Peptides against a protein of PDB entry 7PB4. Designs and how they scored, part 129

Target 1, 105 residues: chain A of PDB entry 7PB4
Amino acid sequence: KMLNIKEYKEKLLSTLGEFLEDHFPLPDRSVKKKKKNIQESSVNLITLHEMLEILINRLFDVPHDPYVKISDSFWPPYVELLLRNGIALRHPEDPTRIRLEAFHQ
Target 2, 218 residues: chain B of PDB entry 7PB4
Amino acid sequence: DALQMAVGYFEKGPIKASQNKDKTLEKHLKTVENVAWKNGLASEEIDILLNIALSGKFGNAVNTRILKCMIPATVISEDSVVKAVSWLCVGKCSGSTKVLFYRWLVAMFDFIDRKEQINLLYGFFFASLQDDALCPYVCHLLYLLTKKENVKPFRVRKLLDLQAKMGMQPHLQALLSLYKFFAPALISVSLPVRKKIYFKNSENLWKTALLAVKQRNR

## One batch from the design tools (peptide; made by RFdiffusion4, then SolubleMPNN)

Design b2_p9_8_s1 (from b2_p9_8, 5 letters changed)
Fold by OpenDDE base, seed 4:
Structure b2_p9_8_s1 (fold): chain B 105 residues (1-105), chain C 218 residues (1-218), chain A 9 residues (1-9)
Amino acid sequence: as target 1 above (105 residues)
Amino acid sequence: as target 2 above (218 residues)
Amino acid sequence: VDLYLELKK
């Protein structure tokens, strides 16, 4: 059963990852380090693949609380994409937390 | 200068201790508006103010006024647009602000310095076609952005599904015609030959300002 | 319209 879950996870990540990387790539923020004090918080944004991996891992590691806190590394368009397509769901009481929905069937 | 003070006010936020918060806000807002409409704003000023307008830091009325005066002196940075799209997805801006942003983006499209990163956002814009309020403006934006590489079978299906749902909308027909041009084999449906492509007049709000910008950059 | 389509090619 665990092997099937891992294989399913990998297949899902690969299939969704390829599609999402091709059609929803992360924009290259040329951090032009211009010296001025714009603390552009050099927050390293993660890929959509990495985001999905985090969500899937949380579901398996902590099934009773499968929610992940949205960090600054989560690009908002990716979060919105996951929510809009029903792949993820916001916590009913904490909008800063999301879970993977598609796997609860 | 007065503009730097105004931009600084919006960037740093209102100082808690000011008794006349509303008067101060209005003063700075008018300063930005006056400079923007007369001379345009520098790319750096647009970068700062656009993010502020979409971040939800201020009320909807203020955000709307800021967004309406995002008129470039010369160019808009594509990075500003990418950041703006991010803010749209955070959900702190109103539906009307989203519509206004897409109208602005279409109107200012030629003044964006580069489009490579904006083209990477194609999928996100395409996903926004499902929003009935955004659909006309998103179609116009996609009409400007679409390359042959963007015309995929799944997107064609989605557009045809939207057409089935919404009917033969002029903006949707314009986009479909472009898709058929790039990939005629993917669109078996006979599209009416329209001599004129009609999008909603998104530029009307900035028509005079855009003419002035073009004249200054010549 | 034709010119715009040609320029996108």
Scores: peptide ipSAE 0.018, ipTM 0.847, DockQ to the pose 0.028
Fold by OpenDDE base, seed 3:
Structure b2_p9_8_s1 (fold): chain B 105 residues (1-105), chain C 218 residues (1-218), chain A 9 residues (1-9)
Amino acid sequence: as target 1 above (105 residues)
Amino acid sequence: as target 2 above (218 residues)
Amino acid sequence: VDLYLELKK
């Protein structure tokens, strides 16, 4: 049963991840312009693949509370993409939390 | 400098709960508008103000006015556009602001310093074609951005589906014609050979301002 | 739904 879950997770991550990464890549913020003072909060944005992995892991690890808190590492376009396509759902009472939708049918 | 004070006001917000908040806001907004239309704004000023306009920090009326005066002196930073698209996805701006942003982006496209990162946003723009209010402007933007590598079978299907739903819209036909140019094997449908690709919004809100910018940079 | 269907293919 655990092997099937891992395989399913990997297949889901590979199929969804490859498509989404190919067509929705993360923009390189690496314009290190050295200008000193704007504390651009060096929040490292995660890839869409990593975001999906977090959501899938939460669903499997904590099925009774499958919601993940949106952090600053979550690129807003990715969050919106997941929500608009029905891949993720916002918590009804806490819009800062999202869950993977596709597996609750 | 009056402009620096105005930009600082929008960035930091009003310091004092003064009874004259609206008068102060209007004063600073007029300062930005006057400089933008006369001389254009520096890339750094556009970066700050564009983010403010899309962040939902101020009301829709203020955001609209700020966005309308996002006129460059020379160039717009690609990074500013990437940040702006991120703000659009946060959902704190109105639908009208989103429309205005895409109109602005099309109008200012040639003044954006680089296109590499904007091209990476192709998929996000393409997803916005489903919004009927955005569709004409997004088609125009995609027409400017589309490379051969962006022309995929699934996108062709989506465009054909949109055409079936909305009819043979000039903006959709323009984009489809470009897709057919890059990948003729993916589009079996005979597209009318329109000699003139016309996007109706050739007369953008910034026509006069853009002419002035081009004259100054020559 | 459409993206999901395309990803299942």
Scores: peptide ipSAE 0.027, ipTM 0.819, DockQ to the pose 0.042
Fold by OpenDDE base, seed 5:
Structure b2_p9_8_s1 (fold): chain B 105 residues (1-105), chain C 218 residues (1-218), chain A 9 residues (1-9)
Amino acid sequence: as target 1 above (105 residues)
Amino acid sequence: as target 2 above (218 residues)
Amino acid sequence: VDLYLELKK
């Protein structure tokens, strides 16, 4: 049973990851460090693959509360993409939390 | 100068509990509007103000007015546009602001310094076609951005599905015609040869401003 | 369409 879950996870990540990375790449923020001291919090944005991995891991690790809090590392277009395509759902009471949608319906 | 003070006000917010917060805001907003329409704004000023307009820091009325005066003196930074698209997805701006942004983006498209990163956002723009209010403007934007590499079977299917739902809209037909040009094998349906591509260009809020910008940069 | 395509080349 655990092997099947890992294989399913890997297959899901590979299939969705490749498609999404090809069509929705992260823009290269040329952080031209212009020295102006405004701490633009250089928040390192994570890839869509990493975001999906986090969501999948949470679903498996904490199935009774599979929600992940949206951090500053979550690029808003990726969040919106996942929500619009039914890959993720927002928590009904906390819009800052999202979960992976069960594809198995 | 007065413009720098105005931009600084919007960026940093009101420092002092001024009893006349609304009057001060209006003064600075008018300053930005006046300079933008007369001379255009520097790329740095647009970068700051565009993000403010889309961040939800101010009310919808203020955001709308700021966005309407995002007129470049010379160029708009591509990075400003990428950041702006990110703000659109955060959901703090109104639907009307989103529409206005896409109208702005189409109107100012030629003044953006580079297009490489914007082209990477193609999929995100395409996903916005499902929004009925955005669809006409997104089609126009995609018409400007589309390369052969962007024309995929799944996108063709989506466009045809949209056409089936919405009817043969001029903006959809324009985009489909471009898709057929790049990939004729993917579109077996005979598209009516429209001699004129009609995007809703008639309502360009910036027509006069754009003419002035082009005249100054000649 | 032809002019736009020519300008995109």
Scores: peptide ipSAE 0.018, ipTM 0.821, DockQ to the pose 0.029
Fold by OpenDDE base, seed 1:
Structure b2_p9_8_s1 (fold): chain B 105 residues (1-105), chain C 218 residues (1-218), chain A 9 residues (1-9)
Amino acid sequence: as target 1 above (105 residues)
Amino acid sequence: as target 2 above (218 residues)
Amino acid sequence: VDLYLELKK
């Protein structure tokens, strides 16, 4: 039963992730790499799929504290997208932490 | 240069605990404003100042004034716009600043050097249609950005739902008409043939400045 | 036909 729920959730999130990635791709930062060596610390942004995976894993690994701290790798538009669509929720006391919304069956 | 000092002040913050922090701030802000309205700002200066205005580093009044003077000398970097959109999502700027940004983005659209990355943000802009304060300006922006590939059934449904909720808005009708143009099969609803697409352009805060920029770059 | 629509083709 737990495996089926996990698989279903993974499938759902994968499908959702794919949809969201198709319509919400990361901006390509690669264009300006050629000219000036300005050490802008190119924070490596993760994909929306990777972000969802992190949130899912946290929910399963630590169900009593399913919140993930927003890192610099989290592209703010993605965070906002997840929150606006009810896919994620902010911690009520710590806005730097988000969790996957439990799809209450 | 006075402008470089002013930009540096906003970027690095006040170096000295000057007792007259507010006076210094005002001086630098006026410097930026004067140069921006007279000559426009370089793309690099806009990049720095636009991010500052949206980062929440300063108060809303200061941010608003900075954003109002984001007038290009020649071009605006697309990267600056992408970064700006990211800052909007961080939520450290006021709602009024967000509105002003979208107004600015529409007003300055032709001065943005490239559109490829901005087009990738289409979905994010589209998601902002649900904000009543942003909706008119976002519709205008989307009207500028929309390509055939952006016209999807789910977006059509969302627009129709929005119309059902908000009523027939001129800006929404304009966007729907564009969608129907690209994908007539997706929109079965008869749209009123409006001869003139009216976006709230009447209050372009930058009209005079834009004319000056166009004259200089001719 | 809105000139703008024609230019966007």
Scores: peptide ipSAE 0.021, ipTM 0.820, DockQ to the pose 0.027

Design b2_p9_8_s2 (from b2_p9_8, 4 letters changed)
Fold by OpenDDE base, seed 2:
Structure b2_p9_8_s2 (fold): chain B 105 residues (1-105), chain C 218 residues (1-218), chain A 9 residues (1-9)
Amino acid sequence: as target 1 above (105 residues)
Amino acid sequence: as target 2 above (218 residues)
Amino acid sequence: VERYLELLK
């Protein structure tokens, strides 16, 4: 059962990977090295693929609480994309938490 | 400089808890508005103020006024637009602000210095077509952004499905016509040959300002 | 797998 889940995850992520890279890439933040000392905390944004991987893993690892806390590494457009398309759902009481919608039908 | 003080106020917030917070805010807002409509704003000023308008730092009325005066002196930085899209998705701005932003984006599209990164947002904008309030403006934006490489079978299907749901909307027809131009094999449906593409006049709010910008850059 | 893809498409 675990092997099937892992294989399923891998297949899912692999299938999505190329599509996500092609159609939903991260914008290249040209870090304008403007020397000004503003410690813009270079928040490393993760790819949509990585975000989905986190959500999928949480769903399988903790099915009774499949919610992931939205971190600063989550690019807001990706979060909105997932929510708007019904791929993810917000926690009803905590808007900072989202879960993958299980389409196990 | 009065403008610098005004921008600084919005960026850093009010320094003193003065009893007249509202008067001070209004003063600075008027300063920004006056300069923006008269001379336009520098790209750096737009970068700062655009993010502020979309971040939810201030109330909707203030945000709306700021966004309405995002008029460039010369160019808008593409980076500002990318950042703005991010703020738009954080959920701290109103639906009306989102609509206004897309109207602004369409109206100011030619003044954006580069399009490479904005083009990467194509999929995101396309996903926003499902929002009924945004759909007309997003169609217009996509009409401006669409390249042959963006025309994919799945997007064609989505547009056709949307048309089936919403009816034959002029803005959808315009976008579909462009899609058919780039990829005629993907669209079997006979589209009415419209001689004129009609989008909602998103630029009406900035018509005078846009004319002035074009005159300054000639 | 196809369903997520369909939702993104």
Scores: peptide ipSAE 0.508, ipTM 0.924, DockQ to the pose 0.046; fails the geometry check
Fold by OpenDDE base, seed 1:
Structure b2_p9_8_s2 (fold): chain B 105 residues (1-105), chain C 218 residues (1-218), chain A 9 residues (1-9)
Amino acid sequence: as target 1 above (105 residues)
Amino acid sequence: as target 2 above (218 residues)
Amino acid sequence: VERYLELLK
């Protein structure tokens, strides 16, 4: 059962990977190297693929509480994309938490 | 400089606990408005103020006024636009602000210094077609952005589905016509040959300001 | 798998 879940996850992610990279890439932050001093909060944004992986993992690992807290690494356009397309849902009581829509159930 | 003080106020917040917060706010807002409409704003000022307008830091009325005066002196940084799109997605701005932003983006499109990163956002803009309020303006934006490589079968399907749902809209027809131009094999539907492509609000709020900007940069 | 792809498309 666990192997099947892992394989399913991998297959799902692999199938989506190229599509996500091609059509929903992260914008290149031109890190202007020059001004050292301004602590621009170098929040490392994760890819949409990585975001989905987190959501999928949470759904399978903790199915009774499949919600993931939106972190600073979550690029807002990705969050909106997932929500708008019905891929993810917000927690009804906590808008900072989202879950993957379980289409396999 | 009065403008620097005004921008600083919006960026950093009020330095002094002035009892007349509203009066101070109005003063600074008027300063920004006056400079923007007369001379335009520097790219750095637009960068700061655009984020403020979309971040939800201030009320909708203030945000709307700020956004209306996002008039460049010369250029708008592409990075500012990318950041702005991010702020829109955080959900702290009103629907009206989102609409206004897309109107602004279309109006100011030619003044954006680069389009490379904006082109990467194509998929996100395309997804926004589902928003009925945004759809006319997003179609116009996509009309400006669309390249041959963006015309994919799945997007054609989505546009046709949208047309089936919303009916034949001039803005949607314009975009479909462009898609057919790039990929005629993907669109079997006969589109009425419209001699003129009409997008909603061809007369934008910034018509006079844009003319002035073009004259200064010529 | 196909459902997610369809939703993203």
Scores: peptide ipSAE 0.505, ipTM 0.924, DockQ to the pose 0.045
Fold by OpenDDE base, seed 3:
Parts: sequence; structure tokens; C-alpha cells
Structure b2_p9_8_s2 (fold): chain B 105 residues (1-105), chain C 218 residues (1-218), chain A 9 residues (1-9)
Amino acid sequence: as target 1 above (105 residues)
Amino acid sequence: as target 2 above (218 residues)
Amino acid sequence: VERYLELLK
């Protein structure tokens, strides 16, 4: 039974979700001390689960160009974690782009 | 204040127009070093300078010198450490800077105001155990951070695998012993009851400064 | 699914 690509994605994300939340949570950014002038870059960091979802979706939706541009919402430790563990790969010519490593081959 | 001017220089960067950029940089670096070793730095100053040292804004030599003088007057903010870990992962700092950072983090661990957010980074530190250069220092850091809730079967397996690969390293043995203490059922291997846990003396670089900080805070 | 988890474990 060709597990619907959608079902596979959902199962993958659900299985990873609990583990990622437990072991690789985002640090709580301390409350905005109202010091006026530091433009704390209002960039909302996404969870590792959300990051993986983006990468997985790109791989399946655009398999000929499966690369995602690293945005400011990508927490550097997450990027490093994925790259170091071989889960993601950098684009050979553009280090600002990463793809999910396909293990289904 | 000379220190404020020096910190401002590193934060804002060198003004293009000075022909003697190196001399100016050295002057400000010496100012930071002198204050740090004599009196320590405020938490805000450490926050700024630590990020600069790890961001790759300056060369490795400058970054190393800045990092070596990250000595607190009183406390280090855990937020500064969390930010620093982020910068380490951007890949703009050298391997030697990463090693130095972990040595610094271990040495200054008691001066960090809170550990809650740092404990959330446990998984990231644990993932760094595979780096041979970092492993001794990361083991020491993990030894300081490890709580019962961090001791998981998959981490035990990874540590045992590392031991199989690297041999019975004192730092790894120390961490395993702590894991066995928290979760004896997960570690069937008889660990030699080492009464003395031996980590590399990461604090040696800051020994005199740390003594001074402890004296000021008593 | 297990492969990604194994890489993170």
C-alpha cells in the first residue's frame, strides 16, 4: 500500500515532534526588558519541528530543487544540528541554502 | 570611560578613516584586558564582547584575546551564554575558539546567574561530544549540567559507543559514572569506582582571576 | 521515520 506521501509526512513529523520538543526545545527568550534602544531583532524563531516540516515539504513538493534558504527564523543551533548529523546538506555553491537528506533511497 | 570607549569600538567597528587601525584596536583591547583582569567586567559588557568574540567580526587572534578576558565582576547572564552558543553554530569562529569557549564556560560556570536556559541546551552540548577536540570539555560541562531527567537510554548508548571508540577516557568515565548514579539500571557495565573525577583543568587559564572574583563576591 | 530519529539520537 503506497502510504500516501501526506500520511508518511505526518507520521514522520509526529514521531519526531515529541522527541524534538523534549530534547531540543527553543530557549525562552527572557522577557523584553524595556530598555528602549536595543532593537532586539523581532525575528521569531521557529521550532526544530517546524524547520524540519519546511525541509520535508520542500523535498517532496519541489524534488528538483529541494533547497530551502536559511532565514533569520532558523535558529543557528538547529541548522548546525541538522548539518552535523547528516540530516541536512548545504548547497554546494550557496551556503545559505540547505536541503533535507533523503533516506528513502 | 576608557572601557566604554573600548567596548563601543568593538561593537560599532573601526571607523574607516583611521590609518592606524591596528594601533587603535590594540589600545582598546588592552583596555578591556586590563579592566577584566583587575576588576572583572559587568554582565552587560560580557554580553556585548562575548558575542563579538564569537561572531567572526574580528580575526581569530583578537577573538581569542577577547574571550580570554571574559571575566565577570559578579555574574554572567545565562542569556549571554545562550546567545554565544548560537554564534558558535554560525560557523564563523575557529575550532580553537570553540574549544576556548567551552573551557571558559566550564571555568565560569559557577558565575552564571541561572542555569535553566542553559539546561535546555543539554541536547546541543551532548551532540558536540562527537567532536574529538571538544569532547573532554563538553563532558565536563555535561557533568555540571546533568540532571536525572537528562539521563536517557539513547544518551547512555551514545556514551558507551563513544567509550568503545575512544577508549576509557577519564572525562567520559566521569560522565558515565554520573549517569550510573542517576540511572543505575541503564548502565550494566561495571564502572571503576573512581573516587576522584579528573577533568582537564579548564580553569587554569583563569585561576588567578577566578580567585579574585570569588573574593570580591564574598 | 526511524532513520531521522536515529540520526538525532
Scores: peptide ipSAE 0.514, ipTM 0.923, DockQ to the pose 0.045; fails the geometry check
Fold by OpenDDE base, seed 4:
Structure b2_p9_8_s2 (fold): chain B 105 residues (1-105), chain C 218 residues (1-218), chain A 9 residues (1-9)
Amino acid sequence: as target 1 above (105 residues)
Amino acid sequence: as target 2 above (218 residues)
Amino acid sequence: VERYLELLK
């Protein structure tokens, strides 16, 4: 059962990977290191693929609490995309937490 | 400079819990509005103020007023637009603000310095077609952005499905017509040859301002 | 797998 889950996860991520890279790439933040205001912490944004991987892992690893806290590395458009398309759901009491919608029926 | 002070106020927030917070806010807002409509704003000022307008730092009325005066002196930075789209998705702005932003984006499209990064957001904008309130404006935006490479079978299917759901909307027909132009083999449906592409003349709130910008940059 | 793609497509 675990092997099947891992294989399924890998297949899912592999299949999604190319599509996500082609159609939902991260914008190139020209971090023009202009010296001045240091403090915009260049938070490294993760790809949509990586975000989904995190969500999938959480669902499988902690099925009783499958929610992931939205970090600063989560690009808001990706979060919105997942929520809008029903791929992810917000926690009813904590809007900073999202879970993957389980389509494994 | 009065404008610098005003921008600084919005960026840093009200320093003093002064009793006259509303008067100070209004003063700075009027300063920004006056300069924006007369001379336009520098790209850096637009970058700052656009983020503020969409971040939810201030109330909807203030945000709306700021967004309405996002008029460039010369150009708008593409990076500002990308950042703005991010703020829209955080969910701290109203639906009306989102609509206004897309109207603004369409209106100011020609003044954006580059389109490469905005084009990368194509998929995101396309997903926003499902929002009934945004759909007319997003169609217009996509009409401006669409390249042959963006015309994919799955997107054609989605547009046709959307048409089936919403009916033959002029803005959707315009986009479909463009898709058919780029990829006629993907669209078997006969589209009425519309001579005039009618995107809802959303009364271009910026028509006069845009004319002035064009005149200054000639 | 196809379901997620369909939701994104």
Scores: peptide ipSAE 0.504, ipTM 0.923, DockQ to the pose 0.045; fails the geometry check

